# Ledger of designs, part 26: peptides against a protein of PDB entry 5X9X

Target 1, 41 residues: chain A of PDB entry 5X9X
Amino acid sequence: SSVSELEQRLRDVKNTNSRFRKALMEKENELQALIRKLGPE

## One batch from the design tools (peptide; made by RFdiffusion4, then SolubleMPNN)

Design b2_p17_4_s2 (from b2_p17_4, 8 letters changed)
Fold by OpenDDE base, seed 1:
Structure b2_p17_4_s2 (fold): chain B 41 residues (1-41), chain A 17 residues (1-17)
Amino acid sequence: as target 1 above (41 residues)
Amino acid sequence: SSEVEQELRKLEEENKK
């Protein structure tokens, strides 16, 4: 049904957003690690 | 180091996208 299709689309978007948020967090953690390696020197 | 700075720049540009 149209309702079930919309519910599925919503789940797909939420899953995609979750994956993207995880990827962003991993990149941020790596960025911060490199910043710490650079240090004030 | 220059190497670390280059990698940092790459990550910053990637995160901007």
Scores: peptide ipSAE 0.035, ipTM 0.594, DockQ to the pose 0.022
Fold by OpenDDE base, seed 3:
Structure b2_p17_4_s2 (fold): chain B 41 residues (1-41), chain A 17 residues (1-17)
Amino acid sequence: as target 1 above (41 residues)
Amino acid sequence: SSEVEQELRKLEEENKK
């Protein structure tokens, strides 16, 4: 039905958004780890 | 439903970028 199709599209948009946010967070964590390795501490 | 479909299309295109 049109309702079930809209519900599925909403789930897909949320899942895609979550995956990209996770990838960005992981890249930020990698960057911070490199900063700590190269830092003066 | 047309307004909801339009908003979903906008969000899908935003995620694609």
Scores: peptide ipSAE 0.068, ipTM 0.676, DockQ to the pose 0.523
Fold by OpenDDE base, seed 4:
Structure b2_p17_4_s2 (fold): chain B 41 residues (1-41), chain A 17 residues (1-17)
Amino acid sequence: as target 1 above (41 residues)
Amino acid sequence: SSEVEQELRKLEEENKK
């Protein structure tokens, strides 16, 4: 049904957003690690 | 970082040769 299709699309969008959020967090962690390496210590 | 400092020191010494 149209309702079930919309529910599926919503789930797909949420899953995609979750994956992007995870990727961004991992990139931020990598960036912070590099910043620490380039620091005075 | 001690790691970076050590690497830089090694490179500097090699560049003197």
Scores: peptide ipSAE 0.029, ipTM 0.380, DockQ to the pose 0.010; fails the geometry check
Fold by OpenDDE base, seed 2:
Structure b2_p17_4_s2 (fold): chain B 41 residues (1-41), chain A 17 residues (1-17)
Amino acid sequence: as target 1 above (41 residues)
Amino acid sequence: SSEVEQELRKLEEENKK
């Protein structure tokens, strides 16, 4: 139905958004790790 | 509704970027 299709699209958008947020978090963690390695130590 | 469908399409396009 039209309602079920919209619900599925909303789920897909939310899942994609979640995956992007996870990827950004991983990249931020990688950046912070590099910053620590390049520190004054 | 058409409005909801348009909003979902915009969000999908934004996620594609």
Scores: peptide ipSAE 0.067, ipTM 0.672, DockQ to the pose 0.514

Design b2_p17_4_s3 (from b2_p17_4, 9 letters changed)
Fold by OpenDDE base, seed 3:
Structure b2_p17_4_s3 (fold): chain B 41 residues (1-41), chain A 17 residues (1-17)
Amino acid sequence: as target 1 above (41 residues)
Amino acid sequence: TEEVEKELEDLEKLNKE
C-alpha cells in the first residue's frame, strides 16, 4: 500500500542517516588518533 | 500523502549531501 511504501522509505532514510553518522564518527576518531600521534606528547 | 512524499524527498537529498 501507499502507506507501507512511505513507512519503508522513512525506515530507509533513518538507516542511511545512521550509517553516515557512524562513518563520520569513525573518521573523526581516526583524525583524533592522528592528532594525538602528531601532538607534543 | 503529498506532504509526506516531499518531506521524504528532502530527507533523502540531505543524506546524499
Scores: peptide ipSAE 0.094, ipTM 0.710, DockQ to the pose 0.529
Fold by OpenDDE base, seed 5:
Structure b2_p17_4_s3 (fold): chain B 41 residues (1-41), chain A 17 residues (1-17)
Amino acid sequence: as target 1 above (41 residues)
Amino acid sequence: TEEVEKELEDLEKLNKE
């Protein structure tokens, strides 16, 4: 049904959003690790 | 339904940017 299709699209949007949030967090962690490595120590 | 479809389209577009 149209309702079930909309519900599926909503789930897909939420899943994609979650994936991007995870990717951004990983990139931030990577950046911070590089910053630490470039420090004086 | 149309307004919900538009909202979903906007969210899907935002996620792909």
Scores: peptide ipSAE 0.096, ipTM 0.710, DockQ to the pose 0.573
Fold by OpenDDE base, seed 1:
Structure b2_p17_4_s3 (fold): chain B 41 residues (1-41), chain A 17 residues (1-17)
Amino acid sequence: as target 1 above (41 residues)
Amino acid sequence: TEEVEKELEDLEKLNKE
């Protein structure tokens, strides 16, 4: 049904959003690690 | 239903930025 399809799309949006949030956190952590590695020491 | 579909489309676009 149209309602079931909208519910599925909402689930997909939420899942994609959650995955992107996790990926951004990991990328930020990687960036910070590289910044520390490239430090003056 | 149309307004809900439009909101979902906007959210899907945000996720793809």
Scores: peptide ipSAE 0.096, ipTM 0.707, DockQ to the pose 0.576
Fold by OpenDDE base, seed 2:
Structure b2_p17_4_s3 (fold): chain B 41 residues (1-41), chain A 17 residues (1-17)
Amino acid sequence: as target 1 above (41 residues)
Amino acid sequence: TEEVEKELEDLEKLNKE
């Protein structure tokens, strides 16, 4: 039904958003690790 | 329903970041 299709699209949007948030967190962690390596050591 | 579809479309576009 139209309602079930909209519910599925909403689930897909939320899942995709969650995956992007995870990817951004991992990239931020990678950046911070590189910053630490560039430290005064 | 049309307004909900538009909101979902906007969110789907935003997720392409």
Scores: peptide ipSAE 0.096, ipTM 0.710, DockQ to the pose 0.551

Design b2_p17_4_s4 (from b2_p17_4, 8 letters changed)
Fold by OpenDDE base, seed 3:
Structure b2_p17_4_s4 (fold): chain B 41 residues (1-41), chain A 17 residues (1-17)
Amino acid sequence: as target 1 above (41 residues)
Amino acid sequence: TKEVEEELRRLEAENQA
């Protein structure tokens, strides 16, 4: 049905959004780890 | 229904950018 298709599209866009947000968080964590490694401490 | 379809289209385009 049209409702089930809209529900499927909503699930897909939320999953894609979540994957990209996770990738960005992991890159930020990697950057912060390098900052700590190369920092003055 | 058309408003929801428009919102989904915008979100899908945002994910591609």
Scores: peptide ipSAE 0.178, ipTM 0.760, DockQ to the pose 0.533
Fold by OpenDDE base, seed 5:
Structure b2_p17_4_s4 (fold): chain B 41 residues (1-41), chain A 17 residues (1-17)
Amino acid sequence: as target 1 above (41 residues)
Amino acid sequence: TKEVEEELRRLEAENQA
């Protein structure tokens, strides 16, 4: 039904959003680790 | 339903940006 299709799209959007947020967090953590390794210290 | 469809479209576009 149209309702079930909208519910599926909402789940897909939320899953994609969650995956992207996780990827950004992991990349930021990686960047900070590299900064600590390669910094002037 | 129309409003929900529009919101989903906006969120899908935001995920692509």
Scores: peptide ipSAE 0.178, ipTM 0.759, DockQ to the pose 0.593
Fold by OpenDDE base, seed 4:
Structure b2_p17_4_s4 (fold): chain B 41 residues (1-41), chain A 17 residues (1-17)
Amino acid sequence: as target 1 above (41 residues)
Amino acid sequence: TKEVEEELRRLEAENQA
């Protein structure tokens, strides 16, 4: 039904958003680790 | 329903950016 299709799309967009946010967080953590390695210490 | 469809379309496009 139209309602069930909207519910499915909402689940899909939330799952995609969550996965991308996790990937961005991991990349930011990696970047910060590299920045620390290039620091004065 | 139209407003929900438009919101979902915007969110799906945002996830592709």
Scores: peptide ipSAE 0.178, ipTM 0.759, DockQ to the pose 0.570
Fold by OpenDDE base, seed 1:
Structure b2_p17_4_s4 (fold): chain B 41 residues (1-41), chain A 17 residues (1-17)
Amino acid sequence: as target 1 above (41 residues)
Amino acid sequence: TKEVEEELRRLEAENQA
């Protein structure tokens, strides 16, 4: 139904958003680790 | 229903940006 399709789209959007947020956090953490590793010390 | 569809479209576009 129209309602079930909207519910499915909402789930898909939220899942995609969650994956992107997790990926961004992990990339940021890795970047900071590299900055510390390659720092002046 | 159309308002919900428009919000979903905006969220989908945000995920593509």
Scores: peptide ipSAE 0.176, ipTM 0.758, DockQ to the pose 0.573

Design b2_p17_5_s1 (from b2_p17_5, 10 letters changed)
Fold by OpenDDE base, seed 1:
Structure b2_p17_5_s1 (fold): chain B 41 residues (1-41), chain A 17 residues (1-17)
Amino acid sequence: as target 1 above (41 residues)
Amino acid sequence: DSEEINRELEEEIRKLE
């Protein structure tokens, strides 16, 4: 049904959002590690 | 040297952003 299709689309968007949030966290962690390595030198 | 290392790290930072 149209309702079940919309529910599936919402689940897909939520899954994509979760994956992107994880990727952003990993990138932020790597960014901070690189910033620490740059230091004042 | 330290300046070269810093330039390389800055390039990697730009790739993450």
Scores: peptide ipSAE 0.022, ipTM 0.538, DockQ to the pose 0.013
Fold by OpenDDE base, seed 4:
Structure b2_p17_5_s1 (fold): chain B 41 residues (1-41), chain A 17 residues (1-17)
Amino acid sequence: as target 1 above (41 residues)
Amino acid sequence: DSEEINRELEEEIRKLE
């Protein structure tokens, strides 16, 4: 049904958003690790 | 340069939360 399709789309958007947030946090952690290795510049 | 990029990433992450 149209309702079930909209519910599925909402789940897909939420899952995509969650994945992007996780990826950004992982990249931030990677960057911070590199900064610590280089020291203050 | 890396420190500025780090600050920008932290700001964008905070906006998403």
Scores: peptide ipSAE 0.039, ipTM 0.508, DockQ to the pose 0.024
Fold by OpenDDE base, seed 3:
Structure b2_p17_5_s1 (fold): chain B 41 residues (1-41), chain A 17 residues (1-17)
Amino acid sequence: as target 1 above (41 residues)
Amino acid sequence: DSEEINRELEEEIRKLE
């Protein structure tokens, strides 16, 4: 049904969003590690 | 060294944007 299709689309969007959020977090962590290396140490 | 860190940092910034 149209409702079931919309529910599936919502699940797909949530899964895609979660994957992109994880990828961004990993890249941010890599960037932060490099920023820490630039410190006065 | 500082130059290597700077190159790596710039590359990671480019990937985030």
Scores: peptide ipSAE 0.024, ipTM 0.564, DockQ to the pose 0.015
Fold by OpenDDE base, seed 2:
Structure b2_p17_5_s1 (fold): chain B 41 residues (1-41), chain A 17 residues (1-17)
Amino acid sequence: as target 1 above (41 residues)
Amino acid sequence: DSEEINRELEEEIRKLE
């Protein structure tokens, strides 16, 4: 039904958004690792 | 449609990785 299709689309957006957030967190972690490597210590 | 949107978003995610 149209309602079930809209619910599925919302779930798809949520899942994609979660993957985006994960990717950003991974990049943030990578940047922090690089910052530590470039530090004076 | 939603499938196309999801495909585009997944491609952008892959570019970030």
Scores: peptide ipSAE 0.037, ipTM 0.619, DockQ to the pose 0.063

Design b2_p17_5_s2 (from b2_p17_5, 9 letters changed)
Fold by OpenDDE base, seed 3:
Structure b2_p17_5_s2 (fold): chain B 41 residues (1-41), chain A 17 residues (1-17)
Amino acid sequence: as target 1 above (41 residues)
Amino acid sequence: SSERRNEELRREIERLE
């Protein structure tokens, strides 16, 4: 049904957003690690 | 109403996309 399809789409959008948020956090962590690595120490 | 639920879902999807 239209409702069931939209509910599935909503789940997919939420899952996609969750994955992107996680990826952004991981990239920020990687960036900070590189900044520390390139430091004077 | 199924139609009202349908519109609610569409609005929520639009908000999150």
Scores: peptide ipSAE 0.445, ipTM 0.858, DockQ to the pose 0.554
Fold by OpenDDE base, seed 5:
Structure b2_p17_5_s2 (fold): chain B 41 residues (1-41), chain A 17 residues (1-17)
Amino acid sequence: as target 1 above (41 residues)
Amino acid sequence: SSERRNEELRREIERLE
């Protein structure tokens, strides 16, 4: 049904967003670690 | 109703995309 299909799409969007947010956080953490390593501090 | 639920789902999907 249309409702079940949209509910599945919503789950897929939420899962995709979760994956991207995690990936962005990991890349930001990596970047900050490199900045601390190579920075003037 | 299923139609109202359908509209709510569409709005939420659009918000999250």
Scores: peptide ipSAE 0.445, ipTM 0.859, DockQ to the pose 0.609
Fold by OpenDDE base, seed 1:
Structure b2_p17_5_s2 (fold): chain B 41 residues (1-41), chain A 17 residues (1-17)
Amino acid sequence: as target 1 above (41 residues)
Amino acid sequence: SSERRNEELRREIERLE
């Protein structure tokens, strides 16, 4: 049904959003590690 | 109703996309 399809789409959007948020956090951590590596030392 | 539930789901999906 249309309701079941929209409920499935909502689950997919939430899952994708969660994956992107995790990826952004990991990329920020990687960036900070590189900044420290490229420090004046 | 089914129609009200359908509209609620559409609004929530639109907000999250």
Scores: peptide ipSAE 0.439, ipTM 0.857, DockQ to the pose 0.570
Fold by OpenDDE base, seed 4:
Structure b2_p17_5_s2 (fold): chain B 41 residues (1-41), chain A 17 residues (1-17)
Amino acid sequence: as target 1 above (41 residues)
Amino acid sequence: SSERRNEELRREIERLE
């Protein structure tokens, strides 16, 4: 049904968003590691 | 109703995309 298809689409969007959020967190962690590497100490 | 649920889902999807 239309409702079931939209519910599936909603799940897919949420899953995609979760994956992007994780990727952003990993990139932030990488950035912070590089910043620490560039530090004076 | 299914129509109201359908509209709610469309709005939620639009918000999250």
Scores: peptide ipSAE 0.447, ipTM 0.859, DockQ to the pose 0.649

Design b2_p17_5_s3 (from b2_p17_5, 9 letters changed)
Fold by OpenDDE base, seed 3:
Structure b2_p17_5_s3 (fold): chain B 41 residues (1-41), chain A 17 residues (1-17)
Amino acid sequence: as target 1 above (41 residues)
Amino acid sequence: SSKERNEQLRKEIEKLE
């Protein structure tokens, strides 16, 4: 049904959003670690 | 050298941005 299709699309969007948020967090953490290693030197 | 290490880290940062 149209309702079940919309529910599926919503789940897919939420799953995709969660995956991207995790990836961004991991990249940010690595960037911060590298910046700390860089330091003022 | 510390200069070379710094440059390597900058390149690694650039890849992640």
Scores: peptide ipSAE 0.037, ipTM 0.598, DockQ to the pose 0.013
Fold by OpenDDE base, seed 1:
Structure b2_p17_5_s3 (fold): chain B 41 residues (1-41), chain A 17 residues (1-17)
Amino acid sequence: as target 1 above (41 residues)
Amino acid sequence: SSKERNEQLRKEIEKLE
C-alpha cells in the first residue's frame, strides 16, 4: 500500500542518514587526529 | 623528515575533506 511504501521509504532514509552521520563522525575524528599530529611545526 | 611528514599528513587531510 501507499502507506507501507512511505513507511519503508522513511526507514530507508533514516538508515541512510544514520550511516552517513556515523561516517562523518569517523572522518571528523580522523581529521582531528591528523591535525593534532601536524602540530605547530 | 618533519617537513615530509607534514606534507603527507596534509595530503591525507585533503583526501578526507
Scores: peptide ipSAE 0.038, ipTM 0.597, DockQ to the pose 0.013
Fold by OpenDDE base, seed 4:
Structure b2_p17_5_s3 (fold): chain B 41 residues (1-41), chain A 17 residues (1-17)
Amino acid sequence: as target 1 above (41 residues)
Amino acid sequence: SSKERNEQLRKEIEKLE
């Protein structure tokens, strides 16, 4: 049904959003690790 | 050298931004 399709689309959007949030957190963590490694040298 | 290491790390940071 149209309702079931909308529910599926909402689930897909939520899953995509969750994946992007995780990817951004991992990139930020790696960025901060590299910044710490730069040091004053 | 320390200078070369610093440049490599800067390039890795640029790829993440």
Scores: peptide ipSAE 0.036, ipTM 0.588, DockQ to the pose 0.013
Fold by OpenDDE base, seed 2:
Structure b2_p17_5_s3 (fold): chain B 41 residues (1-41), chain A 17 residues (1-17)
Amino acid sequence: as target 1 above (41 residues)
Amino acid sequence: SSKERNEQLRKEIEKLE
């Protein structure tokens, strides 16, 4: 049904959002590690 | 050198941004 399709689309958006949030967190952690390695020099 | 290491790290940071 149209309702079930909309519910599925909402689930897909939430799953995609969760994946992007995880990827951003991992990139931020890596960036901060590299910044620490870079140091003030 | 430290300068070369620093430049390599900057390029890696730029790649991640």
Scores: peptide ipSAE 0.038, ipTM 0.587, DockQ to the pose 0.013

Design b2_p17_6_s1
Fold by OpenDDE base, seed 2:
Structure b2_p17_6_s1 (fold): chain B 41 residues (1-41), chain A 17 residues (1-17)
Amino acid sequence: as target 1 above (41 residues)
Amino acid sequence: KKEEIEKQIKELDKLLK
């Protein structure tokens, strides 16, 4: 049904957002490591 | 440059909450 399709799309968006948030957090951790390597500035 | 990047990361942290 149209309702069940909309519910599925909402779940898909939530899953996508969760994946992007995780990827951004991992990149932030990588940037923090690079900042430490850059030294005092 | 380090300090500026750290400021940008802090701003992104607010969006990730």
Scores: peptide ipSAE 0.029, ipTM 0.494, DockQ to the pose 0.022
Fold by OpenDDE base, seed 4:
Structure b2_p17_6_s1 (fold): chain B 41 residues (1-41), chain A 17 residues (1-17)
Amino acid sequence: as target 1 above (41 residues)
Amino acid sequence: KKEEIEKQIKELDKLLK
């Protein structure tokens, strides 16, 4: 049904958002590690 | 460059919270 399709799309958006948030946190950690390697600038 | 990257990280933190 149209309702079931909308519910599925909402689940897909939530899953995508969760994956992107995780990827951004991992990239932040990588950037922080690179900053530590740069030293005082 | 370090200070600019630190500012960008602070901006990302606001988006993730």
Scores: peptide ipSAE 0.029, ipTM 0.501, DockQ to the pose 0.022
Fold by OpenDDE base, seed 5:
Structure b2_p17_6_s1 (fold): chain B 41 residues (1-41), chain A 17 residues (1-17)
Amino acid sequence: as target 1 above (41 residues)
Amino acid sequence: KKEEIEKQIKELDKLLK
């Protein structure tokens, strides 16, 4: 049904959002590691 | 550079919640 398809799309969007959030957090961790290597600045 | 990157990270954190 149209409702079940919309519900599936909503789940897919939520899953995609979760994946992007994880990727951004990983990039933040990489940047923080680089900042630590730079030392006092 | 470090301070500016740290500021940008803080802004990203607000988006990530």
Scores: peptide ipSAE 0.030, ipTM 0.490, DockQ to the pose 0.023
Fold by OpenDDE base, seed 1:
Structure b2_p17_6_s1 (fold): chain B 41 residues (1-41), chain A 17 residues (1-17)
Amino acid sequence: as target 1 above (41 residues)
Amino acid sequence: KKEEIEKQIKELDKLLK
């Protein structure tokens, strides 16, 4: 049904959002590691 | 540059939380 399709799309968006949030957090951690390697500046 | 990156990270934190 149209409702079931919308529910599926919402699940897909939530899953995609979760994956992007995780990727951004990993990139943030990478940047922080690079900052630490750069040292006090 | 380090300080600016740290500021950008803080802004990203607001978005991710």
Scores: peptide ipSAE 0.028, ipTM 0.484, DockQ to the pose 0.023

Design b2_p17_6_s2
Fold by OpenDDE base, seed 5:
Structure b2_p17_6_s2 (fold): chain B 41 residues (1-41), chain A 17 residues (1-17)
Amino acid sequence: as target 1 above (41 residues)
Amino acid sequence: KEEEEKKKIEELDKLLK
């Protein structure tokens, strides 16, 4: 049904959002590690 | 339009890996 398709699309958007949030967190962690290596310590 | 959005998501996935 149109309703079930809209629900599926909403789930897909939510899953995509979660995946990108995880990827951004990983990249932020990588960036922070590089910043620490460039730091004075 | 949906196919274009799917393609954009796939391209973003490649950039983030």
Scores: peptide ipSAE 0.036, ipTM 0.475, DockQ to the pose 0.085
Fold by OpenDDE base, seed 1:
Structure b2_p17_6_s2 (fold): chain B 41 residues (1-41), chain A 17 residues (1-17)
Amino acid sequence: as target 1 above (41 residues)
Amino acid sequence: KEEEEKKKIEELDKLLK
């Protein structure tokens, strides 16, 4: 049904969004680690 | 269309690694 299709699309968008948010967080953490290595200490 | 969307997502996943 149209309702079931919309629910499936919403789940797919949420899953994709979650995966990309996780990847961005991991990249940010790596960037922060590199910044700390380049710090004055 | 669904297979094309899947391929686009796979390409984006590769760029994020």
Scores: peptide ipSAE 0.037, ipTM 0.468, DockQ to the pose 0.070
Fold by OpenDDE base, seed 4:
Structure b2_p17_6_s2 (fold): chain B 41 residues (1-41), chain A 17 residues (1-17)
Amino acid sequence: as target 1 above (41 residues)
Amino acid sequence: KEEEEKKKIEELDKLLK
């Protein structure tokens, strides 16, 4: 049904959003590691 | 449609690497 298709699309968007949020967090962690490496120790 | 969606996901994955 149109409702079930919309629910599926919403799930797909949520899954994609979660995946990209995780990737952004990982990239932020990588950047922070580089900043610490380049920073004064 | 499924193959098109897979290609879009692969393209986005490449941008994240």
Scores: peptide ipSAE 0.034, ipTM 0.455, DockQ to the pose 0.068
Fold by OpenDDE base, seed 2:
Structure b2_p17_6_s2 (fold): chain B 41 residues (1-41), chain A 17 residues (1-17)
Amino acid sequence: as target 1 above (41 residues)
Amino acid sequence: KEEEEKKKIEELDKLLK
């Protein structure tokens, strides 16, 4: 049904968004770790 | 269209790795 297809598309967008958010957080953590390694301390 | 969107998502996933 058209409604069920729209609901599925919305779920797919939410899943994709969650995956990208996780990847960005991981990259931010990697950058923070590098900053700590390159810092004077 | 659906296969094209899937490919775009796969390309974005590769970029974020």
Scores: peptide ipSAE 0.037, ipTM 0.474, DockQ to the pose 0.080

Design b2_p17_6_s3
Fold by OpenDDE base, seed 1:
Structure b2_p17_6_s3 (fold): chain B 41 residues (1-41), chain A 17 residues (1-17)
Amino acid sequence: as target 1 above (41 residues)
Amino acid sequence: SKEEEEKQIEELDEKLK
């Protein structure tokens, strides 16, 4: 049904958003580690 | 199609590696 299709699409969007947010967080953590290496000793 | 949508998601994943 149209309702079940919309529910499926909503789940897919939520899953995709969660995956990309995690990836961005990991990249931010990597960037912060590199910044710390370049920081003052 | 659903297959095309999944492929687009995989391409986005590769850009984030």
Scores: peptide ipSAE 0.034, ipTM 0.528, DockQ to the pose 0.072
Fold by OpenDDE base, seed 4:
Structure b2_p17_6_s3 (fold): chain B 41 residues (1-41), chain A 17 residues (1-17)
Amino acid sequence: as target 1 above (41 residues)
Amino acid sequence: SKEEEEKQIEELDEKLK
């Protein structure tokens, strides 16, 4: 049904959003690690 | 090391594309 399709689309969007949020957090952690390593190495 | 830092920068640049 149209309702079940909209519910599925909402689940898909939420899953995609969660994946992008995780990716951004990982990139921030990688950036901070680089900042801390700047200098002697 | 500078070599490790450069490699990490390149990896981040590829992930940001």
Scores: peptide ipSAE 0.021, ipTM 0.509, DockQ to the pose 0.018; fails the geometry check
Fold by OpenDDE base, seed 5:
Structure b2_p17_6_s3 (fold): chain B 41 residues (1-41), chain A 17 residues (1-17)
Amino acid sequence: as target 1 above (41 residues)
Amino acid sequence: SKEEEEKQIEELDEKLK
């Protein structure tokens, strides 16, 4: 049904959003680690 | 299509590696 399709799309968007948020946080952590490594210390 | 959407998601995942 149209409702079930919309529910599926919402689940897919939420899953995709969660994956990308995780990836961005991991990249930010990697960036911060590099900044500390390359810092003036 | 659903297949096209899945391919687009896969391409975005590759860019974030």
Scores: peptide ipSAE 0.034, ipTM 0.536, DockQ to the pose 0.081
Fold by OpenDDE base, seed 3:
Structure b2_p17_6_s3 (fold): chain B 41 residues (1-41), chain A 17 residues (1-17)
Amino acid sequence: as target 1 above (41 residues)
Amino acid sequence: SKEEEEKQIEELDEKLK
């Protein structure tokens, strides 16, 4: 049904969003680790 | 299409690796 299709699309968007948020967080953590290595500490 | 959506997701995955 149209409703079930919209619900499926919403689930797919949420799953994709969660996956890319995780990837961005991992890249940010990697970047921060490199910044710490290059810092004065 | 579903195939095009999957391809776009794969392209984004490669950019974020």
Scores: peptide ipSAE 0.032, ipTM 0.519, DockQ to the pose 0.071

